# Peptides against a protein of PDB entry 7C96, part 73

Target 1, 73 residues: chain A of PDB entry 7C96
Amino acid sequence: PVIPDDFRCPISLELMKDPVIVSTGQTYERTCIEKWLQAGHGTCPKTQQTLTSTVLTPNYVLRSLIAQWCEAN

## One batch from the design tools (peptide; made by RFdiffusion4, then SolubleMPNN)

Design b2_p24_7_s1 (from b2_p24_7, 14 letters changed)
Fold by OpenDDE base, seed 5:
Structure b2_p24_7_s1 (fold): chain B 73 residues (1-73), chain A 24 residues (1-24)
Amino acid sequence: as target 1 above (73 residues)
Amino acid sequence: EEEKKKEEEKLLELQKKFEELLSQ
């Protein structure tokens, strides 16, 4: 089935396994956003807004939704 | 439409950054 856009990482465009939220409220795959930050970028990949913090917060709600979707499809 | 051209250029740059990131 077609993967919902909200379940895809804005960077890799793949189904997220460990989604994390950045300061702008956008969610990315942990490994992707970590590499992005490690590469010296201080902006949100999707919105290009400057990140006020580099703290990555696990998006447990989305993680659960994705898990449920995977089980059903 | 210079604004549109600049927008497309920025999009291209972003895509290049993503491709470089994904190749790692």
Scores: peptide ipSAE 0.349, ipTM 0.757, DockQ to the pose 0.208
Fold by OpenDDE base, seed 2:
Structure b2_p24_7_s1 (fold): chain B 73 residues (1-73), chain A 24 residues (1-24)
Amino acid sequence: as target 1 above (73 residues)
Amino acid sequence: EEEKKKEEEKLLELQKKFEELLSQ
């Protein structure tokens, strides 16, 4: 079925497996955002806002919602 | 008009960066 937009990484456009939140509050797939940062970028891919921190916080709520969706679909 | 053009250009640049990222 159709994957909800909120469950897809803004970069890869694929269902997130390990969603993490950046300083701007946006969520991305961990591997994608890590590669983005490693490439030397210091902005939020989606909003273009400057990141005040490179700390990545796991989005447990979204991870749970995605897991539930996967079980039902 | 110019602002619209700048926005499109920025979007193109972002797209290129994403493509490079996904190719890794």
Scores: peptide ipSAE 0.359, ipTM 0.764, DockQ to the pose 0.205
Fold by OpenDDE base, seed 3:
Structure b2_p24_7_s1 (fold): chain B 73 residues (1-73), chain A 24 residues (1-24)
Amino acid sequence: as target 1 above (73 residues)
Amino acid sequence: EEEKKKEEEKLLELQKKFEELLSQ
């Protein structure tokens, strides 16, 4: 079925498996955003805002919602 | 017009960065 836009990583455009939140509040696939940061970028890919921190916080709520959607579809 | 061109250029640059990232 059609994957909801909110469940896809803004970078890879694929269904997120390990969603994490950056300082701007946006969510990305962990591997994607880590590669972005490792490449030396200091901005949020989607909003272009400067990141105030490199800390990545797991988005457990979204992870749960995606899991539930996958089970139902 | 200049603002439009600047935005299109920024979008293109971002696209290239994503392609480089995803190719890894």
Scores: peptide ipSAE 0.360, ipTM 0.764, DockQ to the pose 0.198
Fold by OpenDDE base, seed 1:
Structure b2_p24_7_s1 (fold): chain B 73 residues (1-73), chain A 24 residues (1-24)
Amino acid sequence: as target 1 above (73 residues)
Amino acid sequence: EEEKKKEEEKLLELQKKFEELLSQ
């Protein structure tokens, strides 16, 4: 089945299991974005915008949608 | 076109950063 682009992490390009939202509103796999930040980067990987915060907010809605998609496909 | 070249360069740099990150 074709995985929706919105369900893939912009970094790993894999189906997200623990999606988190950064200050720019973009969503990434938690592990990927954490490694990115820990590497010393202060920008949003996808948009290149400077992050106003390093807080990672769980994207519960997307997580649920992905789970539903996985069950159906 | 300089803008296109700059964009391609930035994308290449980003790609390298991602590869480095994913190789960890």
Scores: peptide ipSAE 0.334, ipTM 0.755, DockQ to the pose 0.212

Design b2_p24_7_s2 (from b2_p24_7, 9 letters changed)
Fold by OpenDDE base, seed 2:
Structure b2_p24_7_s2 (fold): chain B 73 residues (1-73), chain A 24 residues (1-24)
Amino acid sequence: as target 1 above (73 residues)
Amino acid sequence: EEEEKKEKEYLLKLHEEFLELMAQ
């Protein structure tokens, strides 16, 4: 089935398994954003805005929505 | 419409850059 755009990581373009929110409000797959930060980047991949924090907050709402979608498809 | 096309193009480039970074 067609994966909703909001369920795909902006970096990997794949269905997110562990979505996390960065300081700019954008959501990415945890593994992807961690590797991005580990590489020395201090900006939000999608918006290019400087991150005010490197803290990654789990997006539980999106995780739940994705899980529900996976169960139905 | 044009902004959406530009964003899609940017995201594709971002994806390619990320893959290149991870391959190194």
Scores: peptide ipSAE 0.303, ipTM 0.774, DockQ to the pose 0.683
Fold by OpenDDE base, seed 5:
Structure b2_p24_7_s2 (fold): chain B 73 residues (1-73), chain A 24 residues (1-24)
Amino acid sequence: as target 1 above (73 residues)
Amino acid sequence: EEEEKKEKEYLLKLHEEFLELMAQ
């Protein structure tokens, strides 16, 4: 089935399993954004905005929506 | 439409750059 765009990580382009929100409000796969940050980047990959924090907040709503979609497909 | 195309192009390049970074 076709994966909804909102369910794909902007970096990996794959279905997110552990979506997290960065300070800019964008959501990425945890492993992807962590590697991005570990590489020395201090910006949001998608928006290029400077991150005001490196805290990653789990996107529980999206996680749930993705889970529901996976169950239905 | 043009902005959307530019965004898609950027994201594709971002993806490629990320893969290259992880291949180090």
Scores: peptide ipSAE 0.302, ipTM 0.773, DockQ to the pose 0.665
Fold by OpenDDE base, seed 3:
Structure b2_p24_7_s2 (fold): chain B 73 residues (1-73), chain A 24 residues (1-24)
Amino acid sequence: as target 1 above (73 residues)
Amino acid sequence: EEEEKKEKEYLLKLHEEFLELMAQ
């Protein structure tokens, strides 16, 4: 089945397993965004906006939606 | 629609750059 675009990480383009929200409100796969930050980047990959914080907040709602989709497919 | 195409192009490049970074 075709994976919905909203369920894919903007960086890896793969189905997100541990989606996290950055300060700009965009969501990425935890592993991807952590590596991006570790590489020295201080911007949001998708929007290019400067991050006001490096705190990563788990996107529980999206995680649940993805889980439901996976179960149905 | 042009903005959408530009965004898709950017994200594809971002993906490629990330893969290269991970390869190092």
Scores: peptide ipSAE 0.300, ipTM 0.775, DockQ to the pose 0.566
Fold by OpenDDE base, seed 4:
Structure b2_p24_7_s2 (fold): chain B 73 residues (1-73), chain A 24 residues (1-24)
Amino acid sequence: as target 1 above (73 residues)
Amino acid sequence: EEEEKKEKEYLLKLHEEFLELMAQ
């Protein structure tokens, strides 16, 4: 079935396995955003806004929703 | 170092492709 857009990482365009929220509120796959930050980028990939923090907060709600979706499909 | 450069280039391309997709 078609993967909901909200479940896809803006960078990889793939189903997120470990979604994390950046300071701008956008969610990305952990590995993707970590590599982005490690590459020296200080902006949000999607919005291009400057990140006020490099802290990555696990999006447990989304992770759960994705898991439920995967189980149902 | 080569791997690092390739990775950065890859990420930039991904970002660009993503932006292009959103622009459509």
Scores: peptide ipSAE 0.212, ipTM 0.729, DockQ to the pose 0.048

Design b2_p24_7_s3 (from b2_p24_7, 12 letters changed)
Fold by OpenDDE base, seed 1:
Structure b2_p24_7_s3 (fold): chain B 73 residues (1-73), chain A 24 residues (1-24)
Amino acid sequence: as target 1 above (73 residues)
Amino acid sequence: KKEEEEEKKKLLELAEEFKKLMAQ
């Protein structure tokens, strides 16, 4: 089955396992965005917007939706 | 066309950064 675009990390293009939200509202796989930030970047990979914070908030809702999708497919 | 060209350049740069990231 085709993985919904919103369930894929914008960076890895893989199904997210630990989705986190950045200050711009975009969601990424935790590992991917952490590596991006550690590399010295201060922008949102997808939107190019400057991050107002480097805090990563777990996207529990999306995590649950992905889990439900995986169970059904 | 200038705006389009600048957008393409940014996309290429982003792709290269993602490539480097995935290589880690």
Scores: peptide ipSAE 0.159, ipTM 0.639, DockQ to the pose 0.216
Fold by OpenDDE base, seed 2:
Structure b2_p24_7_s3 (fold): chain B 73 residues (1-73), chain A 24 residues (1-24)
Amino acid sequence: as target 1 above (73 residues)
Amino acid sequence: KKEEEEEKKKLLELAEEFKKLMAQ
């Protein structure tokens, strides 16, 4: 079935396996956002807002929802 | 009008940056 848009990384457009939240509140696949930051960017890929921090917080709720969806599909 | 063109330019730039990342 079709993967919910909220479960896809804004960068890779693939189902997120390790979703993390940036300072703007947007969620991305960890590896994708880390590469973005390593490339020297200091903005949120989706919104282009300046990040107030480069800290990446695991999105446990979304991770759980995705896991449940995968088990059912 | 100019703001719209500037927005399109930024979106194109962003897309190209994403392509670089996915190629790595």
Scores: peptide ipSAE 0.176, ipTM 0.651, DockQ to the pose 0.199
Fold by OpenDDE base, seed 3:
Structure b2_p24_7_s3 (fold): chain B 73 residues (1-73), chain A 24 residues (1-24)
Amino acid sequence: as target 1 above (73 residues)
Amino acid sequence: KKEEEEEKKKLLELAEEFKKLMAQ
């Protein structure tokens, strides 16, 4: 079935397995955003805003919603 | 106009960076 846009990583365009939130409030797949930061980038891929922190916060709510969607589909 | 061309250029650059990232 059709995967909700909010469940896809803005970088990989794939269903997120470990979604994390950056300082700008945007959510990405952990692996993708970590590679982006390690490559020397200091901006948010989607918004292009400068990140005020490199801390990545797990988006547990979204992770749960994705899991529920996967079970139903 | 010029502003539109600048935005298109930024989008192309971002797409290339994402492509390289996913290739790793």
Scores: peptide ipSAE 0.215, ipTM 0.678, DockQ to the pose 0.150
Fold by OpenDDE base, seed 5:
Structure b2_p24_7_s3 (fold): chain B 73 residues (1-73), chain A 24 residues (1-24)
Amino acid sequence: as target 1 above (73 residues)
Amino acid sequence: KKEEEEEKKKLLELAEEFKKLMAQ
């Protein structure tokens, strides 16, 4: 089945398993964004905006929606 | 046109960064 765009990580382009929100409001797969940050980047991959914080907030709502989608497909 | 070119340049740069990231 076709994976909804909102469920795909902007970096990996794969279905997110552990979606996290960055300071810009964009959501990424935790592993992907962590690697991005560890690589020395301080910007949001998708928007290229400077991150005001490196804190990653779990997107529980999206995680739940993705889980529901996975169960249905 | 100039701004569009800059945008394309940034997108290309981003793509390269993603490529390197995914290669790790």
Scores: peptide ipSAE 0.126, ipTM 0.615, DockQ to the pose 0.216

Design b2_p24_7_s4 (from b2_p24_7, 10 letters changed)
Fold by OpenDDE base, seed 5:
Structure b2_p24_7_s4 (fold): chain B 73 residues (1-73), chain A 24 residues (1-24)
Amino acid sequence: as target 1 above (73 residues)
Amino acid sequence: SELEKKEQEELKQLHEQFLKEMSL
């Protein structure tokens, strides 16, 4: 079935397995955003806003929603 | 300024390129 846009990583466009929130409030797949940061970037890939921090916060709510969706589909 | 515009444009292109690479 069609994966909801909010469940897809803005970078990989794939269903997120380990969604994390950046300082701008956007959520990405952990591995994707880590690669971006490791490449020396300090901006949000989607919004291009400067990140106030490089801390990645797990989006447990979204992870749960995705899990529920996966179970139903 | 024009310099700032160019810088932002380059950054935009970088983001687009990265997103495309990661998505394909």
Scores: peptide ipSAE 0.090, ipTM 0.566, DockQ to the pose 0.134
Fold by OpenDDE base, seed 3:
Structure b2_p24_7_s4 (fold): chain B 73 residues (1-73), chain A 24 residues (1-24)
Amino acid sequence: as target 1 above (73 residues)
Amino acid sequence: SELEKKEQEELKQLHEQFLKEMSL
């Protein structure tokens, strides 16, 4: 079945396995946003807003929702 | 300003390029 857009990483467009939240509140796949940051960028890929921090916080809520969806589909 | 607009455009292009590359 078609995966919900909210479950897709804005970068990879794939189902997120390890979703993390950046300072702007946007969520990305960990590996994708890490590559972006390692390339020397300090902005949010989706919103282009400057990140106040490069700390990545696991999005446990979304992770749980994705897991529930995967189990049902 | 004009400089700010150019910087924003470059940043936008960089974002779009990265998104396309990572989504391939």
Scores: peptide ipSAE 0.093, ipTM 0.573, DockQ to the pose 0.134
Fold by OpenDDE base, seed 4:
Structure b2_p24_7_s4 (fold): chain B 73 residues (1-73), chain A 24 residues (1-24)
Amino acid sequence: as target 1 above (73 residues)
Amino acid sequence: SELEKKEQEELKQLHEQFLKEMSL
């Protein structure tokens, strides 16, 4: 089945397992964005916007939606 | 400042390359 674009990490392009939201509102796979930040970047990969915070907030809604999608497909 | 502008330009280039590689 075709994976919805919103369910794919902008970095890995794979179905997100642990989606997290950055300060810009974009969502990424936790491991991917953590590696990006650890590499010394302080911007949002997708938008180039400067991150006002490096805090990663779990996207529980999306995680649930992805889980539901996986169960249905 | 000029330094900030240069840094921003470098970041922009990195992002552009990233976006290209990821087809974003």
Scores: peptide ipSAE 0.079, ipTM 0.551, DockQ to the pose 0.055
Fold by OpenDDE base, seed 2:
Structure b2_p24_7_s4 (fold): chain B 73 residues (1-73), chain A 24 residues (1-24)
Amino acid sequence: as target 1 above (73 residues)
Amino acid sequence: SELEKKEQEELKQLHEQFLKEMSL
């Protein structure tokens, strides 16, 4: 079935396994955003907004929703 | 300013390039 857009990482465009939220509110696959930050960038890939923090917060709700979707589809 | 515009455009291109490469 078609994967909901909200379940896809804006960077990899793949189903997120470890979704994390950045300061701008956007959610990315952890590995993807970490690579971006490790490259020396301090902005949100999707919005180009400067991150007020480089802390990555696990999006547990989305992780759960994705898991549920995977089980049902 | 012109400088800011160029800076932002450069950053935008960088973002787009990265996103494109990561999606491959």
Scores: peptide ipSAE 0.099, ipTM 0.580, DockQ to the pose 0.131

Design b2_p24_8_s1 (from b2_p24_8, 10 letters changed)
Fold by OpenDDE base, seed 2:
Order: C-alpha cells, then structure tokens, then sequence
Structure b2_p24_8_s1 (fold): chain B 73 residues (1-73), chain A 24 residues (1-24)
C-alpha cells in the first residue's frame, strides 16, 4: 500500500523506524539526521533553518502511528 | 556524493508535499 507522506523521512524518502524531532519541529529518521549532523551541517534539511540545538527528541506519537499503520498493512 | 543525494531527496519530498497541498 501507499505510505503516507507524513510517515516518510524527508531525507531517505522511506518509512521512518526511529523518528526524531529536531529543534525546528521537523521529524526525520534518526540515522539520517545524525549522519547529516556528523557531516558538519547545522541546518534543518527540510526548512534550511539553523538548528538552535543538536538534541534529537524521539517522536513517540508518530512512531506509534507508524506502528499501527504497519500492523494494518 | 551522499550529501548531494540527500539534498535531492529533500527536494523531491518537498515537491510531493506541495503537490499534495495543491490538490486538497
């Protein structure tokens, strides 16, 4: 079935398994955004806004929604 | 490069998002 766009990582374009929220409020796959940061980038890939923090917060709500969708499909 | 590929993916994602909003 078609994966909802909100469940896709903007970087990998794939279904997120470990979604995390950055300081701009955007959500990415953890591994993708970590690689982005490790590469020396300090901006949000989607919005180009400068990140005020490098802290990555797990998006448990989205993770739960994705899990529910996966179970149904 | 990996970085360039990621940037391209982000662009593709944004384009799809814009199209979705336009169709709503």
Amino acid sequence: as target 1 above (73 residues)
Amino acid sequence: SWVEEMKENVEKFLEREEKRKELE
Scores: peptide ipSAE 0.303, ipTM 0.736, DockQ to the pose 0.942
Fold by OpenDDE base, seed 4:
Structure b2_p24_8_s1 (fold): chain B 73 residues (1-73), chain A 24 residues (1-24)
Amino acid sequence: as target 1 above (73 residues)
Amino acid sequence: SWVEEMKENVEKFLEREEKRKELE
């Protein structure tokens, strides 16, 4: 089945397994955004906005939605 | 580099997202 765009990491283009929210409100796969930040980038990959914080918040709602989708498909 | 590849992926993602929005 076709993976909904909202369930794909903007960086990896893969189904997210550990989605996290950045300060801009965008969600990415944890490993991807961590590598992005560790590489010295301080912007949101999707919006190019400067991040006000490098804190990554787990997106449990999305994780649950993805899990439900995976179970149904 | 990995970063450049990721930037390209982001671009692809955005293009797909915009196409989807245009169809909706």
Scores: peptide ipSAE 0.345, ipTM 0.758, DockQ to the pose 0.964
Fold by OpenDDE base, seed 1:
Structure b2_p24_8_s1 (fold): chain B 73 residues (1-73), chain A 24 residues (1-24)
Amino acid sequence: as target 1 above (73 residues)
Amino acid sequence: SWVEEMKENVEKFLEREEKRKELE
C-alpha cells in the first residue's frame, strides 16, 4: 500500500523507524538527520531554517502511528 | 555524493507534499 507522506522521512523517502523531531518541529529518521548534521549542515532539510538546537527528540506519537499503520497494512 | 542525493530526496518529498495539498 501507499505509505502516507507524514510517515516518510523527507531525507530517505522511506517509512520512518526511529522518527526524531528537530528544533523546527520537523521530523526525520534519526540516522538520516544525524548524518546530515555530521556532514556539517546546521539547517532543517525540509524548511532550510537554521536549527536552534542539535537535540533530537524522539517522536513517540508518530512512531506509534506508524506501527499501527504497519499492522493494518 | 550522499548529501546531494539527500537534497534531491528532500526536493522530491516537498514536490509530493505540494501535489497532495493541491488535491485536498
Scores: peptide ipSAE 0.328, ipTM 0.750, DockQ to the pose 0.930
Fold by OpenDDE base, seed 5:
Structure b2_p24_8_s1 (fold): chain B 73 residues (1-73), chain A 24 residues (1-24)
Amino acid sequence: as target 1 above (73 residues)
Amino acid sequence: SWVEEMKENVEKFLEREEKRKELE
């Protein structure tokens, strides 16, 4: 089945398993954005905006939606 | 498109990673 774009990580383009929200409001796969930050980047991969914080907030709602989709497909 | 933009970002990210690994 085709993975909805909203469920894909902008960095990996794969189905997110542990989606997290950055300070700009964009959501990425945790491991992907952590690697991005570790690589020395302080910007949002999608928007190129400077991150005001490196805190990553779990997107529980999206995680649940993805889980439901996976169960149905 | 959004997907194409992300693919470009992915490519750039991977290139940076490869360059870093090559220098190590």
Scores: peptide ipSAE 0.259, ipTM 0.693, DockQ to the pose 0.077

Design b2_p24_8_s2 (from b2_p24_8, 13 letters changed)
Fold by OpenDDE base, seed 3:
Structure b2_p24_8_s2 (fold): chain B 73 residues (1-73), chain A 24 residues (1-24)
Amino acid sequence: as target 1 above (73 residues)
Amino acid sequence: SWVEEMQQNVQEYLKREELRKLLE
């Protein structure tokens, strides 16, 4: 079935497995955003906003929702 | 480069999001 946009990483376009939230509130796949930051970028890929920090917070709620969706589809 | 490809993916993601909103 069609993967909901909210469940796909804006960077990889794939279903997120380890979603993390950046300082702007946007969510990405951990590995993708880490590579982005390591490449020297200090902005949010989706919004272009400057990140106030490089702290990545696990999005446990979304992780759970994705897991439930996968079980049902 | 990988970064450029990912940036292109982001644009694709945003395009799909805009299209979805347009069709709502």
Scores: peptide ipSAE 0.582, ipTM 0.867, DockQ to the pose 0.934
Fold by OpenDDE base, seed 1:
Structure b2_p24_8_s2 (fold): chain B 73 residues (1-73), chain A 24 residues (1-24)
Amino acid sequence: as target 1 above (73 residues)
Amino acid sequence: SWVEEMQQNVQEYLKREELRKLLE
């Protein structure tokens, strides 16, 4: 089935497994955003905003929603 | 490169998001 946009990583376009929230409030797959940061970038891929922090906060709510969706589909 | 591919994906994601909003 079609994966909802909110469940897909803007970077990989794949269903997120370990979603994390960046300082701009956008969510990405952990491995993807880490690669982006390691490449020397300090901006949010989706919004282009400068990240005020490089801290990645696990999006537990989204992870749960994705798990529920996967179980139903 | 990976970065270029990522940037292309982001653009595609944004296009889909815009389309979704337009259809709502």
Scores: peptide ipSAE 0.644, ipTM 0.886, DockQ to the pose 0.888
Fold by OpenDDE base, seed 5:
Structure b2_p24_8_s2 (fold): chain B 73 residues (1-73), chain A 24 residues (1-24)
Amino acid sequence: as target 1 above (73 residues)
Amino acid sequence: SWVEEMQQNVQEYLKREELRKLLE
């Protein structure tokens, strides 16, 4: 079945397993955004806005929704 | 490079998102 856009990482284009929220409010796969930050970037890949913080907040709600979707499909 | 590939993916994601918004 077609994966909803909200469930896919903008970086990997794959279904997110460990979604995290950056300071701009955008969500990415943890491993992807960490690689981006490790590469020395301080901007949001999707919006190109400067990140006010490098703290990554787990998106537990989205994680649960994705899990439910995977179970049903 | 990985960064270049990632940025390419982001652009593709954005294109799909814009297309979806346009057609719905």
Scores: peptide ipSAE 0.640, ipTM 0.884, DockQ to the pose 0.901
Fold by OpenDDE base, seed 2:
Structure b2_p24_8_s2 (fold): chain B 73 residues (1-73), chain A 24 residues (1-24)
Amino acid sequence: as target 1 above (73 residues)
Amino acid sequence: SWVEEMQQNVQEYLKREELRKLLE
């Protein structure tokens, strides 16, 4: 089945397993964005905006939606 | 490199997103 764009990580293009929200409001797979940050980058990959914080907030709502989608597909 | 591949993926994602919005 076709994976909804909102359920795919902009970095890996894969279905997100542990989606996290960055300071710009964009969501990425945790491992992907952490690797980006560890590489010394301080910008949002998708928007190119400077991150005001390196705090990553779990997107539980999206995780739940993805889980529901996976159960149905 | 990993960074270059990631950046290319992001661009692909953005293109798909733009196309989706245009076709809504």
Scores: peptide ipSAE 0.595, ipTM 0.871, DockQ to the pose 0.883

Design b2_p24_8_s3 (from b2_p24_8, 11 letters changed)
Fold by OpenDDE base, seed 4:
Structure b2_p24_8_s3 (fold): chain B 73 residues (1-73), chain A 24 residues (1-24)
Amino acid sequence: as target 1 above (73 residues)
Amino acid sequence: SWMEEMQENVKKYLAREEERKKLE
């Protein structure tokens, strides 16, 4: 089955396992965005907006939705 | 367009990662 776009990391384009929200409200796979930040980037990969914070907030709702989708498909 | 910009960002990220891995 086709993975919903909202369930794919904008960076890896793969199904997210540990989705996290950045200050811009966009969600990425934790490992991907961490690598992005560690590389010295201070912007949101998707929107190119400057991040007001480097805090990564787990997107539990999305994680749950992805899990449910995986179980159903 | 926004979509094009996003895709370009993804490409840039991937390119940087590949370069980093190559240099390490």
Scores: peptide ipSAE 0.152, ipTM 0.632, DockQ to the pose 0.080
Fold by OpenDDE base, seed 2:
Structure b2_p24_8_s3 (fold): chain B 73 residues (1-73), chain A 24 residues (1-24)
Amino acid sequence: as target 1 above (73 residues)
Amino acid sequence: SWMEEMQENVKKYLAREEERKKLE
């Protein structure tokens, strides 16, 4: 079925497995955003806003929603 | 659309990664 856009990583465009939130509030796949940051980027890939922090916060709510969606589809 | 925007972002991301690899 069609994957909801909110469940797709802005970087990989794939269904997120380990979604994390950046300082701008946007969510990405952990591995993708980590690579982005390690590459020396200090901006949010989607919004291009400067990140106030490089701390990545697990998006447990979205993770749960994705899991539920996967179970139903 | 959102998808189109992200596709462009992916392309940019990949391009930057390739450039970085060349510099290493």
Scores: peptide ipSAE 0.141, ipTM 0.631, DockQ to the pose 0.115
Fold by OpenDDE base, seed 3:
Structure b2_p24_8_s3 (fold): chain B 73 residues (1-73), chain A 24 residues (1-24)
Amino acid sequence: as target 1 above (73 residues)
Amino acid sequence: SWMEEMQENVKKYLAREEERKKLE
């Protein structure tokens, strides 16, 4: 089945397994955004907005939604 | 490079998002 765009990481275009929220409110796969940050980037890949923090917050709600979708498909 | 590939993916993601909005 077709993976909903909201469940795909904007960086990898793959189904997110460990989604995390950045300071701009956008969600990415943890490993992808960590690589982006380690490369020295200080902006949100999707929105180009400046990140006010490098803190990554787990998106438990989305993680649960993705898990439920995977079970149904 | 990885960064170039990821930037291209982001562009693709945004393009799909825009197209979806137009169809809605």
Scores: peptide ipSAE 0.606, ipTM 0.870, DockQ to the pose 0.898
Fold by OpenDDE base, seed 1:
Structure b2_p24_8_s3 (fold): chain B 73 residues (1-73), chain A 24 residues (1-24)
Amino acid sequence: as target 1 above (73 residues)
Amino acid sequence: SWMEEMQENVKKYLAREEERKKLE
């Protein structure tokens, strides 16, 4: 089945396993955004907005939704 | 490179998002 866009990481285009929210409110796969930040970037890949913080907050709601989708598909 | 790949993916993601918005 086709993976819903909301469940795919904008960076990898793959189903997110550990989704995290950045300061701009966008969600990415943890490993992907960490690599981006480690490369020295301080902006949101999708929106290009400057990140006010490098704190990554786990998106538990989305993680749960993805888990439910995986069980049904 | 990884950076080039991710940038291309972001573009693809945005394109799909825009297409979805047009349908809604």
Scores: peptide ipSAE 0.629, ipTM 0.877, DockQ to the pose 0.872

